# Peptides against a protein of PDB entry 4N78: the designs that were tried, part 151

Target 1, 186 residues: chain A of PDB entry 4N78
Amino acid sequence: HFQVICRLLGYQGIAVVMEELLKVVKSLLQGTILQYVKTLMEVMPKICRLPRHEYGSPGILEFFHHQLKDIVEYAELKTVCFQNLREVGNAILFCLLIEQSLSLEEVCDLLHAAPFQNILPRVHVKEGERLDAKMKRLESKYAPLHLVPLIERLGTPQQIAIAREGDLLTKERLCCGLSMFEVILT
Target 2, 155 residues: chain B of PDB entry 4N78
Amino acid sequence: MAELQMLLEEEIPGGRRALFDSYTNLERVADYCENNYIQSADKQRALEETKAYTTQSLASVAYLINTLANNVLQMLDIQASQLRRMESSINHISQTVDIHKEKVARREIGILTTNKNTSRTHKIIAPANLERPVRYIRKPIDYTILDDIGHGVKW

## One batch from the design tools (peptide; made by RFdiffusion4, then SolubleMPNN)

Design b2_p18_5_s3 (from b2_p18_5, 7 letters changed)
Fold by OpenDDE base, seed 1:
Structure b2_p18_5_s3 (fold): chain B 186 residues (1-186), chain C 155 residues (1-155), chain A 18 residues (1-18)
Amino acid sequence: as target 1 above (186 residues)
Amino acid sequence: as target 2 above (155 residues)
Amino acid sequence: RAAFEARPSPFEEGMAER
C-alpha cells in the first residue's frame, strides 16, 4: 500500500502529506497532549520515595497505586490523551513507512537506470579470471545502451540538454544521502 | 512553408484543372476521330490517325495524373515532416516542464530532509549541540549498497 | 559535466532553505 501511495503521490504529494502530518502532530503535541501533561504534572506527587523492600512486591505496588491514584483514576487520560498519542504514533509510523517505501522505489529506479547510465554492478570473479577483463567486457556489452553519450552523438542540442538533466535527476535520489525521518524525529 | 503553400494553392489545384480540361479535350478528340473516320475515304489512314491521337491523349493524361500524384505525395511528405517537427517541439516543451516540476517537487521534499547521520553508535545520545547540518557532500552513488536489498539475480 | 556537478541538487536546495 505504501509503495502504491509513493508512486501515486510522487515527491510533491509526499512532501505535502508529510508537511500536513507534521502540522497535525505539532498541534496534538502542543495542544491536547501538553495540556494533559501539565495536568498530570500537577497531580503527580511531589515526593514519591521508594518504599522499603520489606513491604514486598505487592506492598510496593499498592504503595505506588495509592500515590498515583489520582492519575490512574483520570479517565480522560485513557480516552483522550492516549488516543492522541496513538495518532502521533501513527503519524510517525506513516512517515517512516513512506520514507522506506520511497527509498525502495528510488532504489528500483536507480537499478533500472543503471545500465543506461554506464553504472555496472561489480561482477563476481571466479578463480583465475581477471576482474578488469570481465568489467571491460561488460562495459563493451552495455556501451550501446549509454543514453547520454548516444544522444550527444545523434541528438539536437536541446535533446542533449534534456538528456543530461534527466540523467542527473535520475542519479540524484533521496535514498543516496538524505533522510526525512530524521527531520520528523527532531 | 512556401513550397507547401505553392503545392496547396497552385500546383495541385492547377493539376486538377488540367485534368478536367484534358477530359474535355479528350471528348473533342474523340468526336474528331469519329467524324474523321466516317468522312474519310481512306479508313485505314483515319484509323491510324485515331490511334495516334489516342496514344498521345493517353500519354498526356498519364503525365498529368503522375504529376498531380507526385505533387500530392510531396505535399503529404512536407505536412508529415511539419507534424513531426511540431511533435518534437511539443515533446521538448513538455519534457522541460516536467523537469521543472520535478525540480520543484524535489526542493519541496528536500525541505523535509536532512543528511543521513551514519553514526554507527546505537546510542540515541540526544546530540547536545545541534550539529550544524553537515554540508551535503555529493558522494558518488555506490550501487553496491543495493546488492543486499532485494532478490538480486545471483549470477 | 563539471558545471552540473557543482550545482546543488534540488533536494539540497530545499534542505538549505529550511
Scores: peptide ipSAE 0.267, ipTM 0.805, DockQ to the pose 0.787; fails the geometry check
Fold by OpenDDE base, seed 4:
Order: structure tokens, then sequence, then C-alpha cells
Structure b2_p18_5_s3 (fold): chain B 186 residues (1-186), chain C 155 residues (1-155), chain A 18 residues (1-18)
């Protein structure tokens, strides 16, 4: 689904969706969540000392349950605050999954374009084979597929310009060095 | 352009008119041949003359049709060539616009990006024992793993 | 070829506008 969304929206659509999600997240964080957090901080026990280990795990749990009883029983926390936190979490996950899906798509595009752009994969050299000879063979094999040189030889100046720009756009992808998710986390 | 115009305005209409005139002339020739055959004392001669006129008339019509057909074909070829040139121009414009749109889209999404802080992975000091290169088995990316993520309708 | 490679990508241009 995320792959389809990425294909449908493209870079522009993804940008718009991400911007709107950031606005929503900001609104949730600065609004409702902040208010609940402030309220929770006021209700939080001022002094919560670690119980002695001699009480065992059940006793320690009961201690904390008692100390946090007012918070746990706060109905609005469960219904409203947790829902808003889910929305924020979903937004973050959505952004992450979109970026991952986009990266996968971009990598696939790069891989598919590679033979046409004189980008040769690193070939595993078997014992006894010269890397140089194998690379030369590979270069010779894919040389006829090099689009830009082909168009430069046979095309009009306008076609050459378009081919070069298209080649550049094909090579330059977000996955090569840029992250949206890091921006979302800041 | 001048050739196409000449074909459209002069040659093809002229050819059509010539065929129409030929029809009228053929009718006159037919009438003549009929009358000549009826009035002639030498029926054999009249028949031979009719045969000659018929052959000539058929040849003339065939020539007119062939000429007109060739002119129409030529017209269509010129028009097809013009359409191809127009298509090429439109495609060029379309590609230019698409490239521009792509650049704009990339700028827009770029605003939402930052450089990946690739921590310089410390030079993995190759342990002295060359572990055999684990054969990278290309596992096909199973995209179905994402099918269960979200409120998507399980098809 | 070198001159085109020296231009910031549209992505980088957008990032610089941030």
Amino acid sequence: as target 1 above (186 residues)
Amino acid sequence: as target 2 above (155 residues)
Amino acid sequence: RAAFEARPSPFEEGMAER
C-alpha cells in the first residue's frame, strides 16, 4: 500500500502530505497533549521513592500502582490523551513507512537505470579471473545501452539537453543522502 | 506548404472535375458509337471504331483515376509528415514541462529533508582471519509484509 | 559534465531554502 501511495503521489504529493502531517502533529503536541502533560505533572507524586527490594516484585508493583492510582484512573487520559498519542504515533509511523517505501522505489529505479547510465555493478571475481578483464567485458556488454552518449551522437541539441537533464534527475535521488524522517523527529 | 496547398486547391479538385467531364464525354462517345453503328453501311468498320473508342476511353479513365489517387496519396503523406513533426514538437514541450515539474516537486520535498548524518563508520579493521565472504543471497523483497500494515482492505 | 555536477540538485536547493 505504501508503495502504491508513493507512486501515486510522487515527490510533490508526498511533500504536501508530509507538511500537513507535520502541522497536525504540531497542533496535537502543542495543544491537547501539552495540556494533559501539564495536568499529569501536577497530579504526579512529588516524592516517589524506590521501595525496598525486600517487598518483592508484587509489593513494588502495588506501591507504584497506589502512587499512580489517580493517573491510571483518569478517564480522559485513556480516551483523549492516548488517542492523540496514537495519532501522533501513527503519523510518525506513516512518515517512516513512506520514506522507506520511497527509498525502495528509488533504489529500484536506480538499479533499473544503471545499465543505461554506465553504472556497472561490482562483479564478483572468481579465483583466477582478472577484475580488469571482467570489467572491460561488462563495459563492452552495456556500452550500446548508454543512453546519453547515444543521443549525443544521434540526437538534436534539444534532445541531448533533455537526455542530460533526464539522466541527472534519474541519478539524483533522496535515498542517496537525504532523510525526511530526521526532519520529522526534530 | 505550397505543395500541399496546390494539391488541395488545384490538383485534387481538378482531377475530380476531369473525371466528371470524362463521364460526360464518355456518354457522348457512347451516343456517337451507337448512332454510327446504326447509320453505317459497314457494320464491321463501325464496330472496330467503337472498339477503338472504348479502349481509348477506358485508358483515359484509368489514367485519370490513377493520377487522382496518386495525388491523394501524396497529400496524405505530406499531412502525415506534418502531423509527425507536430507530434515531435508537442512531445518536446511535454518533456520540458515534465522535467520542470519534477524539479519543482524535488525542491518542495527537499525542504522537508536533511542530510543523513552518516556517522563515518570506523574502518572495520578486518579481523586477521578473512571470514569467507557470506554469499549475498538476494532474497526477493517480499512486499506482502506491508500488506498487514494499516487499515487497508485485505483483498 | 563537471559543470552540471557542480550545481546543487533540486533537493539540495529545497533544503537550502529551509
Scores: peptide ipSAE 0.173, ipTM 0.792, DockQ to the pose 0.733
Fold by OpenDDE base, seed 2:
Structure b2_p18_5_s3 (fold): chain B 186 residues (1-186), chain C 155 residues (1-155), chain A 18 residues (1-18)
Amino acid sequence: as target 1 above (186 residues)
Amino acid sequence: as target 2 above (155 residues)
Amino acid sequence: RAAFEARPSPFEEGMAER
């Protein structure tokens, strides 16, 4: 599903969705969640000492239940605060999954474009084979597929300019050095 | 442009008219040949003349058809070339617009990005002196040592 | 080649606007 969303929205659509999600998250954090946290801090026992182990697990549980009774009985905590936290969590997960999906799409694009851009993978060399010789053979094999040099030889000046710009845009991807998720976490 | 216009307005219509006129002329020639054959005392000569006129007429029509066909083909080639040039221009504009849109989209999403902190994994410089693997001697953990620290129920 | 490498990518341009 996330892959389909990434394909449908593209960079522009993803940017818009992410911006709106960030606004929502900010609103939830600075508004409702902050207010509930402040209230909870006020109601929180100032001194909560560990009960003696002699009370056993049931007694310790009852002790904490009593100390936190006001918090546990706060109905709005379950209905509103936890829901808002869930929404924030979902938004974060959504952003993460979108970025991962986008990265996968970009990697696929880079891999598909690589033969046309003179980007060759490092080949596994069997024992006794020279890496350099194998790489040269690969370079020679794919040399006719180099798009920009081909267009530079056969194309019009306008086509050459477009090809160069297109080549650059193909090479430059977010997955190469940029992260959206790190921005979301700040 | 001038050549295409000449083909469309003058040469092709002119060729069509010439073919039509040729049709009427052929009818006249046929009538002449028929009458000449009926009235001539020398039927063999009249037949040979008819054959000559028929051959000439067919050759003339063939020439007119060929000329017209070539002009039509030339017209179509010029039009096809014009369409290809227009297509190329449209494609160029479309590609330019798409590249621009892509750049704009990338700028927008770029606002939401930061540089990946590639933790420069410090080249774990293998310490030159491989510390001799201290043989891990599994000493049995004596759990009784913890008996005095924990408020556990001394059974 | 050198002149194209010197221009920030559109992504980087966006980052700079932040």
Scores: peptide ipSAE 0.276, ipTM 0.806, DockQ to the pose 0.776
Fold by OpenDDE base, seed 3:
Structure b2_p18_5_s3 (fold): chain B 186 residues (1-186), chain C 155 residues (1-155), chain A 18 residues (1-18)
Amino acid sequence: as target 1 above (186 residues)
Amino acid sequence: as target 2 above (155 residues)
Amino acid sequence: RAAFEARPSPFEEGMAER
């Protein structure tokens, strides 16, 4: 699903969606969540001493339950605050998954473009074969597919310019050194 | 353009008119040949004359058709060439617009990006203050990131 | 080619505008 979303939205669409999600997250954090956190801080017991270990695990649990009774019984915490936190969490996860999916799409694009851009994979050399000879053969095989040189030879100046720009845009991808998720976390 | 205009406005219409006129003339020739054959005492001579006129008429029509056909073909070739040029121009504009749109889109998403910190240490380095003109050091695209994705063509 | 490589990518341009 995320791959399809990435394909449909493209860079611009993804940007818009992520910006809106960030606004929503910011609104939730600075609004309702902050208010609940402040309230929780006010009702938090100022002094919570560790009960004696002699009371055992059940007694210790009851002690803490009693100390936090007002917090646990705060119905709005479960309904509103936790829901907002879920929404924030979902938004973050969404952004993460979108970035991952986008990276995969970009990688696929790079791989598909590689033969046309004189980017050749390192060929596995069996024992006794010269890597250089195989690579040279491979280069020769794909040489006719090199798009930019081909257009430079046969195309108009305008076509050459477009081909070069297209080649550059094909090569430059977010996955090569940029991260969106880091920005979302800040 | 002048040649195409001449073909469209003069040569082809002229050829069509000539062909139409030839049809009328052929009917007259046919009538003449028929009457000549009926009235002539020497039927053999009249027949030979008819054959001669028929041959001449066929040759004339063939010439007119051939000329017209060639002119039409030439017109079509010129028009095809014009269309190809127009197509090329439209394609160029379209591609230019697409590239521009792509660049705009990339700028927009770029606002939401930061450099991947290569340092393994999860120090959320606060984005360095905008003040340093991040000398755009075009880091060479490290395609090694692709090595971990897919069926493991280790470059 | 060198001049083209020296230009910031559109991504980087966007990043600089943040």
Scores: peptide ipSAE 0.265, ipTM 0.795, DockQ to the pose 0.739; fails the geometry check

Design b2_p18_5_s4 (from b2_p18_5, 9 letters changed)
Fold by OpenDDE base, seed 5:
Structure b2_p18_5_s4 (fold): chain B 186 residues (1-186), chain C 155 residues (1-155), chain A 18 residues (1-18)
Amino acid sequence: as target 1 above (186 residues)
Amino acid sequence: as target 2 above (155 residues)
Amino acid sequence: SAAFDALPSPFEVGMAER
């Protein structure tokens, strides 16, 4: 699903969605969640001392439960806060999954473009074959596919410009060094 | 363009008119030949003359048709060439627009990106100082990263 | 093409002998 979404939206669509999600998250964090947190902080017991170990784990738990009763009750009553947190979480996950899916698509594009861009895969050399000879053979095999040099030789100046720009755009992908998710987490 | 215009406006219409005129002329020649044959004392000579006129007439019509046909073909070739050029131009514009759109889109999404912090440290330490997005220095794309992604054709 | 070019317009010949 995310792959399809990435394909359908493209970079622009993804950007728009991400921006809107960021706005939503920001709104949730700075608005409702912040208010809840402030309220919870106000209700937080000013003095919460560790009970004596003599009460055992159950007694200690009961003690804290009693001390935090108002908070627990408040939190339980306000399902809205948890919903908002869920929404934030979902937004984060969505962004992550979109980025991952986009990265996969970009990688695929890079792989498909590689033969045309003089990017040769490292060939696993079987025992006894010279790596250099195999690489040269591959280079020779794919040399006619080098798009930019071919167009530079045969194309019009406009075509050459377009080819170069296209080549650059093909090479420069987000997956190579950029992260959207990190921005979302900040 | 001038050649095409000349073909369309002058040569082809002129050729068509010439053919039409030839029809009327041929009819006259035929009438002449018929009358000449009837009136001539030397029927053999009249016949030979008629044959000559017939041959000439056929040749002339053939020439006119051929000329017209060639002009039409030339016209079509020119038009086809013009269409191809136009198509090429449109394609170039389209590609330019697409590239532009892509660049815009990439800028937009780029605003939402930061450099991948390769720092191994698990702790998402929010760097306190939002360092200004360091201008993406075009590092050569290390495609070795892709080596682990995909079934390398094991040759 | 040369043979056709050499063929006088049949129409020119008929008009001259009038």
Scores: peptide ipSAE 0.027, ipTM 0.632, DockQ to the pose 0.005; fails the geometry check
Fold by OpenDDE base, seed 1:
Structure b2_p18_5_s4 (fold): chain B 186 residues (1-186), chain C 155 residues (1-155), chain A 18 residues (1-18)
Amino acid sequence: as target 1 above (186 residues)
Amino acid sequence: as target 2 above (155 residues)
Amino acid sequence: SAAFDALPSPFEVGMAER
């Protein structure tokens, strides 16, 4: 599903969605969540001493339950605050999954374009063959597929310009060193 | 354009008129040949004359048809060439627009990106400063990332 | 005779177009 979304939205659509999600997240964090956090901080006991270990786990739990009773009984925390946190979490996850899906699409595009852009995969050389000889053979094999040089030789100036721009755009992908998710975390 | 115009306005209409006139003339020639044969004491001579005129007339008509046909073909070729040029122009414009849109889109998404920090220690650094929108810096594309993917494709 | 003179010879038509 995310792959389909990436294909349909493209870079622009993804950017718009990501920006809007970031705005929503920001709004949730700075608004409702912040207010709840402030309220929780006010209700939190200023001094919470660790009970003696002699009370055992149940006694310690009851102690903390009593100390945090006001927080636990804060019904809006469960309904509104947690829901907002869930929304934030979902937004973050959505961004991550979109980025991952986009990266996959970009990699696929790069792989498909590679033969036309003089990008050759490393060939596994069997122990007795020179890597260089195999690479040269591959280069020779794929040389006729080099699109930009071909167009430069046979095309009009306009076609050459478009081919170069297209080649550049094909090569320049986010997966080649850029991350959106890191910005979100930031 | 001038050649096409000449074909459309002069050559083809002229050829059509010539054919029409030829039709009328052929009818007259036929009438002449018939009358000449009937009136001539030497039927063999009249027949030979008719054959000669028939051959000439057929040759003339054939020439006119061929000329007209060639002009029409030439016209069509010119029009086809014009259409191809227009298509090419439209395609170029379309591609230019698409490239532009893509560049804009990439700039927009680029604002939402930062360089992948290869440092494994993702220190969740609390966002200290509102990082200024990271200017999309065109970094050379490192295709080494594809090296790990390429190992799986045994051709 | 006049009717035949009205049909240009194929060569005459070709020459006129040149």
Scores: peptide ipSAE 0.026, ipTM 0.611, DockQ to the pose 0.006
Fold by OpenDDE base, seed 4:
Structure b2_p18_5_s4 (fold): chain B 186 residues (1-186), chain C 155 residues (1-155), chain A 18 residues (1-18)
Amino acid sequence: as target 1 above (186 residues)
Amino acid sequence: as target 2 above (155 residues)
Amino acid sequence: SAAFDALPSPFEVGMAER
């Protein structure tokens, strides 16, 4: 689903969606969540001492339940605050999954374009083969597929310009060094 | 342009008129040949004359049809060439526009990105301060990312 | 006679275009 969304929206659509999600998250965090956090801080016990181990696990649990009773019984916390936190969480997950999906699509595009862009796969040298000879053979094999040099030789100036720009756009991908998710986390 | 205009305005209409006139003339020739054959005492001579006129008429019509057909074909070729040129121009414009749109889109998404080399320690901390839009700086493409996807040997 | 003279011989038309 996320792959389809990425394909459908493209870079521009993804950017718009991400920007809007960031606005929503910001609004939730600075608004409702902040207010509930402030309220929770007010109702939190000022002093919560660790009970003695002699009470055992059940007694310790009961102690904390009693200390946090007002928080646990706060109905709006469960209904509104947790819902908002869920929305924020979903937004974060959405952004992560979109970035991952986009990265996969970009990698696929790069892989498909590689033979045409003078990007050679790493050569596995079998025992007894010279690396240099194998590389030269590989270069020779893929040389006719190099699109930009081919168009530079055979194409019009306009075609050359378009080919160069297209090549650049094909090579420059977010997955090569950029992260959106890191921005979302800041 | 001048050649196409000449074909459309002069040569093809002229050829059509010539064929129409030829039709009328052929009818006259046929009438003449019929009457001449009936009235002539020398039927053999009249027949030979009719054969000569028939051959001439057929040749003339064939020539007119061929000329007109060639002119129409030439017109179509010129028009096809013009359409191809127009298509090429439209394609170039379309590609230019698409590239531009893509560049704009990438700039827009770029402002939402940061360098991956930044410290992994980015805790989901509510931005206390409005983080300044990170300027998209074009960084060199690292193709090492492709190393893990291909059948290539991890170096 | 005039009707026949109106049909240019293919050769005459060809020579006139040359």
Scores: peptide ipSAE 0.024, ipTM 0.619, DockQ to the pose 0.006
Fold by OpenDDE base, seed 2:
Structure b2_p18_5_s4 (fold): chain B 186 residues (1-186), chain C 155 residues (1-155), chain A 18 residues (1-18)
Amino acid sequence: as target 1 above (186 residues)
Amino acid sequence: as target 2 above (155 residues)
Amino acid sequence: SAAFDALPSPFEVGMAER
């Protein structure tokens, strides 16, 4: 599903969705969640001493349940605050999954374009074969597929310009060094 | 442009008219040959004359058809070339627009990105001194130390 | 093409003798 969304939206669509999600998250964090956190801080017992270990796990649980009874019973916390936190969480997860899906798509595009851009995979050399000889053979095999040099030789000046720009755009992908998710986390 | 216009407005219509006129002329020639054969005392001479006119007429029609066909083919070639040029122009514009859109989209999404902290793969500088693998002596955890702490039911 | 170009327009010859 996320792959389809990435394909449908493209870079522009993804940017718009991400911006809107960031706005929503910001609004939730600075608005309702902040207010609830402030309220919780006010209601939180100032002195919550750890009960003695002698009370056992059930006694300790009851103690904390009693101390936090007002917080646990706060109906708005369960219905509104947790829902908002869920929404924030979902938004973050959505952003992560979109970025991952986009990265996969970009990698696929790069792989498909590689033969046309003189990007050759590292060939596994079997014992006894010279890496250089294999690479030269590979280069020779794919040399006719190099798009920019081919167009530079056969194309019009306008076609050459477009080919160069297209080549640059194909090479420069987000997955090569950029992260959207890191921006969201900060 | 001038050549195409000449073909469309003058040469091809002219060729069509010439063919139509040739049809009328052929009918006249046929009538003449028939009458000449009937009225001539020398039927052999009349027949030879008819053969000559027939051959000439066929050659003329063939020439007119060939000329017209060549003009039509030339017209089509010119039109095909014009269409190809137009297609090329449209493709160029389309590609330019697509590149522009892509650049805009990339700028927009770029604002939402930060450089991946390429964790400098700390070159695991192999510590020069192969610190001898400290033999992790797994001391068996003596759990008997815990025997005195639990109110375990002494069966 | 050269052979067809050499053929006198047969219709011009017939009309001239009229």
Scores: peptide ipSAE 0.025, ipTM 0.636, DockQ to the pose 0.005

